# Peptides against a protein of PDB entry 3VZA, part 102

Target 1, 98 residues: chain A of PDB entry 3VZA
Amino acid sequence: RVERLCKSKELFEERLGLEIRRIHNEQLQFIFRHIDHKDPDKPYMFTLSINEQGDYEVTSCTPPLDCISEFQLKVRETNNFSAFIANIRKAFTALSFK
Target 2, 62 residues: chain B of PDB entry 3VZA
Amino acid sequence: AAYVTQLYYKISRIDWDYEVEPARIKGIHYGPDIAQPINMDSSHHSRCFISDYLWSLVPTAW

## One batch from the design tools (peptide; made by RFdiffusion4, then SolubleMPNN)

Design b2_p21_2_s4 (from b2_p21_2, 14 letters changed)
Fold by OpenDDE base, seed 3:
Structure b2_p21_2_s4 (fold): chain B 98 residues (1-98), chain C 62 residues (1-62), chain A 21 residues (1-21)
Amino acid sequence: as target 1 above (98 residues)
Amino acid sequence: as target 2 above (62 residues)
Amino acid sequence: VFIPEEDPSQSNDLLEKLLAM
């Protein structure tokens, strides 16, 4: 089971181009790669925590996204975490063309 | 790794087939209406294309 | 423990577990 779990993580990281890390101050870091086809290893990332109210809170976004605050609001309203992450990737993708 | 893999599933709704050769990207995407098979030869595509394709399976509607 | 998104009351449980470990 442990072996499969490790393999699963590696497959997701490579195939989705998404790495998830636990970082200081009880945060998760989401690192997208494979966004810029001209520079596949260029990272696009944001950090996430859960605040005192139990709500998702974006604590950083690099490069910055104008829409990130709206997405935070949307995920709090809908609890659709999948759409939240997917929309962030979509936004990073759009940004890579600018 | 258990929780992070669960998170990946929560995000992507993809379940990989772990019994195939590394060059084969095989699995199932579970959408809200239907389940779609994934079956790609990674040697035929760029890493970016593969990622873009897989993410295209994930709904962005809130 | 996997908690499906279909349960809004437990929507953050998985994240909480990841953050707490």
Scores: peptide ipSAE 0.365, ipTM 0.932, DockQ to the pose 0.064
Fold by OpenDDE base, seed 4:
Structure b2_p21_2_s4 (fold): chain B 98 residues (1-98), chain C 62 residues (1-62), chain A 21 residues (1-21)
Amino acid sequence: as target 1 above (98 residues)
Amino acid sequence: as target 2 above (62 residues)
Amino acid sequence: VFIPEEDPSQSNDLLEKLLAM
């Protein structure tokens, strides 16, 4: 089971180009790669916490996204975490063309 | 690894077939209405294309 | 780009919370 879970994680990381890290101060770091086709290993990342009110809070975003605050609002309203992550990736993708 | 794997599923709604050869990207994406199979030969595509394709399966509607 | 080291003690709780929501 442990071996299978490790393999699963590796498959997700490689195939989705998404690494998820647990970092200090009760935060998750989401690192997207495979965004820039000319530089597949270039990271696009954000960090996420749950604040004292129990709401999702983006604590950093690199490179910065103009839409990140709106997405934070939307995920709080809808609780659609999948769409939240997918929209962030979409935004990073759009940014990579600039 | 169990929690992160669950999180990946929560995000992507993809369940991989772990028993196939490494070059075969095989699984199922569970959409809101339908489930669709994933079956790709990774040697035919760039890493970026594969990721873009898989993410295209994930709805962005809130 | 610098990627900080993980802190499993604190972050596991957040992960569980995220999964529960």
Scores: peptide ipSAE 0.326, ipTM 0.923, DockQ to the pose 0.806
Fold by OpenDDE base, seed 5:
Structure b2_p21_2_s4 (fold): chain B 98 residues (1-98), chain C 62 residues (1-62), chain A 21 residues (1-21)
Amino acid sequence: as target 1 above (98 residues)
Amino acid sequence: as target 2 above (62 residues)
Amino acid sequence: VFIPEEDPSQSNDLLEKLLAM
């Protein structure tokens, strides 16, 4: 059971190029890799919490994304967390082509 | 670890086949209409291509 | 780029809330 869970996590991390970490102050850090084909290990990151009102709140984004505030609004309206994460990755990918 | 793996499924809608050799990327993506099989030889592709392909399966419509 | 280490001492409350939403 524990072995299966560990294997599952490792497969998702490598295949999606997405690591999810629990960090201080009740936050989750999402770390995207495999974005820049010339530097596959370069991290693109954001942190997430749930504020006192119970809403998704992006607490940091590195590198910064102009669209992150709009995405935060969209996920609050739609509750489509999958699209939220996928759109952030798309935005990071677009940024890597600058 | 259980919560994190559940979160990965919530994000990707992918279930992996854990009974194949490590070089075989095999699983199922559960989209809103039909389930799509995933079956790739990782030795034939870059890590970036594999990730891009898998993320292309995830809808971005809100 | 600084990437903080995962803190396993953090509760699963946030994860549970995310999964429940």
Scores: peptide ipSAE 0.426, ipTM 0.944, DockQ to the pose 0.864
Fold by OpenDDE base, seed 1:
Structure b2_p21_2_s4 (fold): chain B 98 residues (1-98), chain C 62 residues (1-62), chain A 21 residues (1-21)
Amino acid sequence: as target 1 above (98 residues)
Amino acid sequence: as target 2 above (62 residues)
Amino acid sequence: VFIPEEDPSQSNDLLEKLLAM
């Protein structure tokens, strides 16, 4: 099972171009790659935490996204974390065309 | 790794077939209404195309 | 771009919260 779990993580990372990391201070880091077709390894990333009120909070976003605050509000309202991540990736993709 | 893999499924709703050859991207995407088979030859596509395609399966409606 | 080291040895309440949704 351990081998299967390790393989699963690697497959998701490569196929989705998304790395999820547990980092200091009870945070998660999401690193997107495969966004820019001209530079597939270029990272687009954000970090997530829970604030004092218990709400999801984006603590960093590189490169910055104008829509990230709105998405943070939407995920708090809907609890649709899948849509949250997918919309962030869509936004990063849009940046890559500018 | 168990928790992170569970999160990947929560995000993507994809379950991989782990028994196929490395070049074969095979699995199932579980949408809200129907299950969509995934079956791709990775040698025929760029990494970016594959990722874009898989993410296109994930609904963005809140 | 700076990417900090992963810290899998510590608990993560955020991850637990996400999985509980």
Scores: peptide ipSAE 0.348, ipTM 0.937, DockQ to the pose 0.778

Design b2_p21_3_s3 (from b2_p21_3, 10 letters changed)
Fold by OpenDDE base, seed 3:
Structure b2_p21_3_s3 (fold): chain B 98 residues (1-98), chain C 62 residues (1-62), chain A 21 residues (1-21)
Amino acid sequence: as target 1 above (98 residues)
Amino acid sequence: as target 2 above (62 residues)
Amino acid sequence: SDLELLRKIIEEEPVEPVYVP
């Protein structure tokens, strides 16, 4: 099972171009790659925590997204975490064209 | 990695076929209406195209 | 729930170094 789980993670990382790390201070780091077709390994990333109120909180975003605060509000309202991540990737993609 | 893989599923709604050769990207996307198969030859596409395509399956409506 | 799963990851998954480009 451990071997299968490791393989599953690797497949998701490569195919979605998304790496998820548990990092210090009770945070998760989401690292998107395969965004810039001219530089597929260029990372676009953000960190996420659950604050004292139990709400999703973006603690960093690199490169910065002007829409990230709105997305944080939306995910708190809708609890649609899938749409949250997908919209962030969409925003990073748009940013890569600028 | 058990919880992380669960999170990948919650995000993408994709279940991979782990029994096929590495060059074959095969799985099922479970959308809100109908489940759709994924079946791609990775040698025919760039990594960016593959990722873009898979993410295009994920609804962005809140 | 998604929130519960995220909490489980934060509590149980191995801590990794912060990725820095």
Scores: peptide ipSAE 0.808, ipTM 0.967, DockQ to the pose 0.947
Fold by OpenDDE base, seed 5:
Structure b2_p21_3_s3 (fold): chain B 98 residues (1-98), chain C 62 residues (1-62), chain A 21 residues (1-21)
Amino acid sequence: as target 1 above (98 residues)
Amino acid sequence: as target 2 above (62 residues)
Amino acid sequence: SDLELLRKIIEEEPVEPVYVP
């Protein structure tokens, strides 16, 4: 199972172009790649923590997204984390069009 | 990796078939209605296309 | 829940962040 888990993570990272890292200050870093078809390895990322109130809190977003604060509000209201991540990716994709 | 892989599933609702060749992207997407199979030959597509396609399976409605 | 799962991940040892220019 350990072998399967490692393989699973690798498959998700490559196929979704999404890397998830536990980083300092009790944060998770979500790194999207495969966004820009002209530069597939270009990373788009945001960091996330759980604040003292137990709510999702975006602590950084690079490049910045105008909609990120709204998405934070929406995920707090709906608890739809899947839609949260998917919408962020969609926003990054739109941003890559410049 | 155990918790992270669970998170990937919660995000994507995709369960991979781990018994196929690396070039074969095979699995099942579990949407709210009917589960849909995934079966792609990665050699026929760019990495970006594959990712875009897979993400297109994930609902964005809140 | 998603929240509980995220907390479990956060309980793991940290790694270096990926630098995004």
Scores: peptide ipSAE 0.789, ipTM 0.965, DockQ to the pose 0.723
Fold by OpenDDE base, seed 4:
Structure b2_p21_3_s3 (fold): chain B 98 residues (1-98), chain C 62 residues (1-62), chain A 21 residues (1-21)
Amino acid sequence: as target 1 above (98 residues)
Amino acid sequence: as target 2 above (62 residues)
Amino acid sequence: SDLELLRKIIEEEPVEPVYVP
């Protein structure tokens, strides 16, 4: 069972190009790779916390996204976390084309 | 990593087939209207293509 | 819920270093 969990995580990380880390100060770091076809290892990342009001809060975004504040609002309204992550990846992809 | 793997499923809605060889990317994406099978030979595609394809399965509508 | 799961991760998953490219 533990073996399967480890394998599952590795498969998701490699296939989705998404790493999820629990980091300090009660935050999660989401690291996207495989965004830029010319530089597959280039990371695109953001950090996320749940604030005192119980709302999703993006605490950093590298590189910065103009749309991240709007996405934060949308996920708070819809609670669609899947769409939140997918839209961020879409935005990073668009950014990679400069 | 149990909770993280659960989060991956909540994000992607993909269930992998863990019994196939590593080069075979096989699973099922569970969309809101239809379940779509995934079956790719990773040796025939770039890492970026694979990721882009899998993410294309995930709805972006809020 | 997604929120509840995120809280569980934040509370129970092992802490990792912040990734810096």
Scores: peptide ipSAE 0.808, ipTM 0.967, DockQ to the pose 0.946
Fold by OpenDDE base, seed 1:
Structure b2_p21_3_s3 (fold): chain B 98 residues (1-98), chain C 62 residues (1-62), chain A 21 residues (1-21)
Amino acid sequence: as target 1 above (98 residues)
Amino acid sequence: as target 2 above (62 residues)
Amino acid sequence: SDLELLRKIIEEEPVEPVYVP
């Protein structure tokens, strides 16, 4: 099972182009790759924490997204974390065309 | 990495087939209404195309 | 729930360095 778990993580990282890290200060870092077709290894990332109120809080976003605050509001309202991540990726993708 | 893999599933709703050759991207996407099989030869697609395709399976409606 | 899972990750998964491009 341990071997499968390691393999599973690797498959998701490569195929989705998404790496998830636990980092310091009780945060998670989400790193998207495979966004820019001209530079597949270029990272697009954000960090996330759960604040004292128990709400999702984006603590950084690189490159910046003007819609990230709205998405944070939406995920707090809907609790749809899947849509939250997918919409962020879509926004990064749109940004890569500029 | 058990919890992280669980999170990947919660995000993507994809379950991989771990018994196929590494170049074969095979699995099942579990949508809200229907399960859709995934079966791709990675050697015939760019990494970006593969990722874009897989993410296209994930609903963005809140 | 997703929130509970995120909390478990934050509490249980090994800490990694912050990725910097």
Scores: peptide ipSAE 0.808, ipTM 0.967, DockQ to the pose 0.950

Design b2_p21_3_s4 (from b2_p21_3, 9 letters changed)
Fold by OpenDDE base, seed 5:
Structure b2_p21_3_s4 (fold): chain B 98 residues (1-98), chain C 62 residues (1-62), chain A 21 residues (1-21)
Amino acid sequence: as target 1 above (98 residues)
Amino acid sequence: as target 2 above (62 residues)
Amino acid sequence: SVLDLLRKIIKESPVQPLFVP
């Protein structure tokens, strides 16, 4: 199972182009790659914490997204974390064309 | 890695087939309707295309 | 739940360096 878990993580990282890191101060970092077809290794990332109220809180976004605050609101309302991540990737994709 | 892989599943709803050759991207996407098979040759596609395709399976509706 | 899963990752996973481009 351990071997499978390691392989699974690697497959998800490569195929989705998404790395998830546990970082300092009780936060997670989500790193998207494979966004820009001209520069597949260019990272697009955000950090996430859970505040004292138990709500998702985006603590940083690089590059910045105008829509990130709205997405934070939406995920708090819907608890649809999948859509949250997918919409962020969609927004980063749109940004890569600018 | 167990929790992170669980998170990947909750995000993507993809379950990989771990028994195929590395170049074969094979699995199942469990969407809201019917489970859909994934089966593609990675050597025929760019990394960006593969990622875009897989993410296209993930609904963006809140 | 996803929230519980995220909390478990934050609580139990080893801290990694912040990725900076």
Scores: peptide ipSAE 0.825, ipTM 0.967, DockQ to the pose 0.955
Fold by OpenDDE base, seed 1:
Structure b2_p21_3_s4 (fold): chain B 98 residues (1-98), chain C 62 residues (1-62), chain A 21 residues (1-21)
Amino acid sequence: as target 1 above (98 residues)
Amino acid sequence: as target 2 above (62 residues)
Amino acid sequence: SVLDLLRKIIKESPVQPLFVP
């Protein structure tokens, strides 16, 4: 089972182009790749924490997204974390065309 | 890795088939209404295309 | 829930270096 779990993580990382890291100060880092077709390894990333109220807080976003604050509001309202991540990737994708 | 893989599933709703050869991307996407099979040859597509396709399966409606 | 899962990851997963491009 342990071997399958490791393989599962690797498959998700490669196929979705999304790496998830536990980093300092009780945060998670989400790193998207495979967004820019001309530079598949170019990273698009954000960091996330959970505040004392249990709300999601985006603590950084690189490159910056104008819509990230709105998405943070939306995920707090809907608790749809899947849509939250998918919309961020969609926004990064749109940014890559600029 | 257990919690992270669970998180990947909650984000993507994809369950992989781990018994196929590495070049075969096979699994099931569990949408809100139906389950859709995934079965593609990675050697026929770019990494970006594969990722874009898989993410296209994930609803963006809040 | 996703929230509980995220909390578990933050609590129990090994700390990794911040990725910086």
Scores: peptide ipSAE 0.825, ipTM 0.967, DockQ to the pose 0.954
Fold by OpenDDE base, seed 4:
Structure b2_p21_3_s4 (fold): chain B 98 residues (1-98), chain C 62 residues (1-62), chain A 21 residues (1-21)
Amino acid sequence: as target 1 above (98 residues)
Amino acid sequence: as target 2 above (62 residues)
Amino acid sequence: SVLDLLRKIIKESPVQPLFVP
């Protein structure tokens, strides 16, 4: 099972182009790759924490997204974390074309 | 990696088939309406195409 | 819930270096 879990993580990282790291100050870093077809290894990332109220809080976004604050509001309203992540990737994708 | 793997599932709703050859991307996406099979030959696609396709399965409606 | 899962990851997973481009 341990081997399967390790393999599973690696498969998700490669296939989704999404790496998830536990970083300092009780935060998670989400790193998207495979966004820019001309530069598949170019990273698009954001960091996330949970504030004292238990709400999702985006603590950084690189490159910055105009829509990230709205997405933070939406995920707090809907608790749809899947849509939250997917919409961020969609926004990064749109940004890569500019 | 157990928690992170579980998080990947909650994000993507994809369950991989771990018994196939490495070049075969096989699994199931569990959407709200229908479960959709995934079955791709990675040697025939770019990494970006594969990722774009898989993410296209994930609903963006809030 | 996802929230509970995230809390568990934050609490129990080993700290990794911040990725910087």
Scores: peptide ipSAE 0.825, ipTM 0.968, DockQ to the pose 0.955
Fold by OpenDDE base, seed 2:
Structure b2_p21_3_s4 (fold): chain B 98 residues (1-98), chain C 62 residues (1-62), chain A 21 residues (1-21)
Amino acid sequence: as target 1 above (98 residues)
Amino acid sequence: as target 2 above (62 residues)
Amino acid sequence: SVLDLLRKIIKESPVQPLFVP
């Protein structure tokens, strides 16, 4: 099972172009790649924590997204984390077209 | 990697077929109403296309 | 829940270096 879990993680990372890291200060880093078709390895990333109230808190976003604060509000309201991640990727994709 | 793989599933609702050759991207996407198969030859697509396609399966409605 | 899952990852997963482009 351990081998499968490792393989699963690798498959998701490559196929979704999304890496998830546990980083310092009780945060997660989400790193998107495969967004810019001209530069597939260009990273688009944000960091996430859970605040004292138990709410999702975006602690950084690189490159910046105008909509990230709204998405944070939406995910707090809906608890739809899947849509949260998908919308962020969609926004990064739009940004890649300048 | 147990928890992170669970998180990937919660995000994407994709379950991979781990028994196929590496060049085959095969799995199932579990939508809210119906499950849809995924079956792609990775050699026929760019990494960006593959990722875009898979993410297109994920609803963005809040 | 996803929230509980995220908390478990944060609590139990090893700390990795922050990715910097």
Scores: peptide ipSAE 0.826, ipTM 0.968, DockQ to the pose 0.954

Design b2_p21_4_s1 (from b2_p21_4, 13 letters changed)
Fold by OpenDDE base, seed 2:
Structure b2_p21_4_s1 (fold): chain B 98 residues (1-98), chain C 62 residues (1-62), chain A 21 residues (1-21)
Amino acid sequence: as target 1 above (98 residues)
Amino acid sequence: as target 2 above (62 residues)
Amino acid sequence: VVIHEEVFDENTDKLLQKLLE
């Protein structure tokens, strides 16, 4: 089972171009790659925590996204975490064309 | 790895066929009503295309 | 046919909390 889980994780990382890491201060780091077709390994990332109110909080975003605050609000309202992540990737993709 | 793979599923709604050869991207994407198969030859596509395609399966409506 | 062998936590918040701990 452990081997299967590890392989599954690796498949997700490579195929989605998304790495998820636990970092200090009880945060998750989401690292997107495969965004810029001219530079597939260029990382686009954000960090996430759950604040004292129990709400998702984006603690950093690199490069910055002007829509990230709105997305944070939307995920708090809808609890649609999938859409949250997908929209962030969409925004990073749009940013890569500028 | 169990929790992170669960999170990947919550995000993507994809379940991989982990026993297939590495060059074959095979799995199932689970939508709200219909499950759709994923079956790609990775040698035919760039990494970026593959990722873009898979993410295109994920709804962005809140 | 891909078989779903893993049991996923339906509560995403709980899952995320586990990951953050």
Scores: peptide ipSAE 0.459, ipTM 0.935, DockQ to the pose 0.060
Fold by OpenDDE base, seed 5:
Structure b2_p21_4_s1 (fold): chain B 98 residues (1-98), chain C 62 residues (1-62), chain A 21 residues (1-21)
Amino acid sequence: as target 1 above (98 residues)
Amino acid sequence: as target 2 above (62 residues)
Amino acid sequence: VVIHEEVFDENTDKLLQKLLE
C-alpha cells in the first residue's frame, strides 16, 4: 500500500505537472510545472492555508495573478476546490504567454 | 501520502492504471456526466502537452 | 522564487482534512 501511494504521487506529479508540498506554518505549497513549453521546469506556485475563520486563504502567489483574490472568493463560496486549482493553472498558462 | 493522493483525485478526478508499462499513461477521468478513458503513449508527446491535455479534462466552471 | 522544504507536521494534516471534506 505504501508503495502504491508513493507511485500514485509520482504519477500525478509528473503527468499533471503539479507538486503539492506540506510546508511550514500549516500551509500547502502548490507548484505547477509544464506551463511554459519553452521552459517546462519553470515553477508557477502558490501557498494555501486555512485562516482563523476556517476559510481558504492564499498566502502567496508567484508569479502574482490579478485573478487570485477572485478565485479565493469563489472557492470559499462554492467549495469547488477542483475548479479553484484548474482555474489557477489556466491563469498561469495565460500569464506564460506574457 | 494518503491525504495528498486523495487531494490529487479531488482535484483531477483521475484514477490511474498502475499495472501498465511506465510509458503508458492509462486511467479514467470521472467527469460530472460520463467517465472518459485516458490512454496515451508518453513517448509520443511532450511533458507539457500531456499536462495540458490532462488539465483540459478538468472543468473550470465553479 | 522560493520552494519551501517539505515538512511532516500533524497540524498540516488538519488543513488536508479540511480540503478533503
Scores: peptide ipSAE 0.542, ipTM 0.952, DockQ to the pose 0.807
Fold by OpenDDE base, seed 3:
Structure b2_p21_4_s1 (fold): chain B 98 residues (1-98), chain C 62 residues (1-62), chain A 21 residues (1-21)
Amino acid sequence: as target 1 above (98 residues)
Amino acid sequence: as target 2 above (62 residues)
Amino acid sequence: VVIHEEVFDENTDKLLQKLLE
């Protein structure tokens, strides 16, 4: 089971180009790769925590996204975490063309 | 890894077939309507194309 | 809590919290 779970994680990381890491101060770091077709390993990332109110809070975004605050609001309203992550990737993709 | 794989599923709604050769990207995407199979030969696509394609399966509507 | 590899029904908020702990 452990081997299968590890393989699953590796498959998701490679195929989605998304790495999820726990970092200091009870935060999750989401690292997107495979965004820039000219530089597939170039990372696009944000960090996430749960604040005292129990709400998702984006604590950093690199490179910065104009829409990240709106997405934070939307995920709090809808609790659609899938759409939240997908929209962030979409925004990073758009940014990679600039 | 159990929790992180669960999170990947919550995000992507993809369940991989782990029993196929590494070059085969095989799984099931569970969308809002009917579940759709994923079956790709990774040797015929770039890593970026594969990722873009898989993410295209994930709805962005809130 | 041990999660079965074939079961994906845990609440997302709780799942994220477990990852953060």
Scores: peptide ipSAE 0.455, ipTM 0.933, DockQ to the pose 0.067; fails the geometry check
Fold by OpenDDE base, seed 4:
Structure b2_p21_4_s1 (fold): chain B 98 residues (1-98), chain C 62 residues (1-62), chain A 21 residues (1-21)
Amino acid sequence: as target 1 above (98 residues)
Amino acid sequence: as target 2 above (62 residues)
Amino acid sequence: VVIHEEVFDENTDKLLQKLLE
């Protein structure tokens, strides 16, 4: 049901502080909030696509993460997308303390 | 919407209980070994704490 | 920061399908 799907999306967005957008050029934008406890609405985000070779590719990361390229490599190796997203959030969290 | 909600589940492995009151965060986290219930009163926690807690349920091991 | 406008097309659905495999 459409209503259930909409509610589900809203619950995930609020509770995980993660918004997932379908954006231009066949990309997804992942927007993390609730990272900075002093500024819960501050967004931390990255964009993702699949390149010509069929591999996951991070096309942007704001703010930049030194580890994002490594995570891209890891998700390609392991196909563990859950860990990929979780590690990015962890990295953004660490960055918020600097 | 269906794909996005499925993606949220793939990421978090959380299934929400949609029949409870809005202030109640109730669901199940499906870990590899055991299903763990989630049952929180959102009025007792900050949004950041709730998110941090829920993400703590998601393994970061590759 | 730039939050991009959402678009809904079949090609992006293919990306989502890939992620869900």
Scores: peptide ipSAE 0.543, ipTM 0.953, DockQ to the pose 0.849

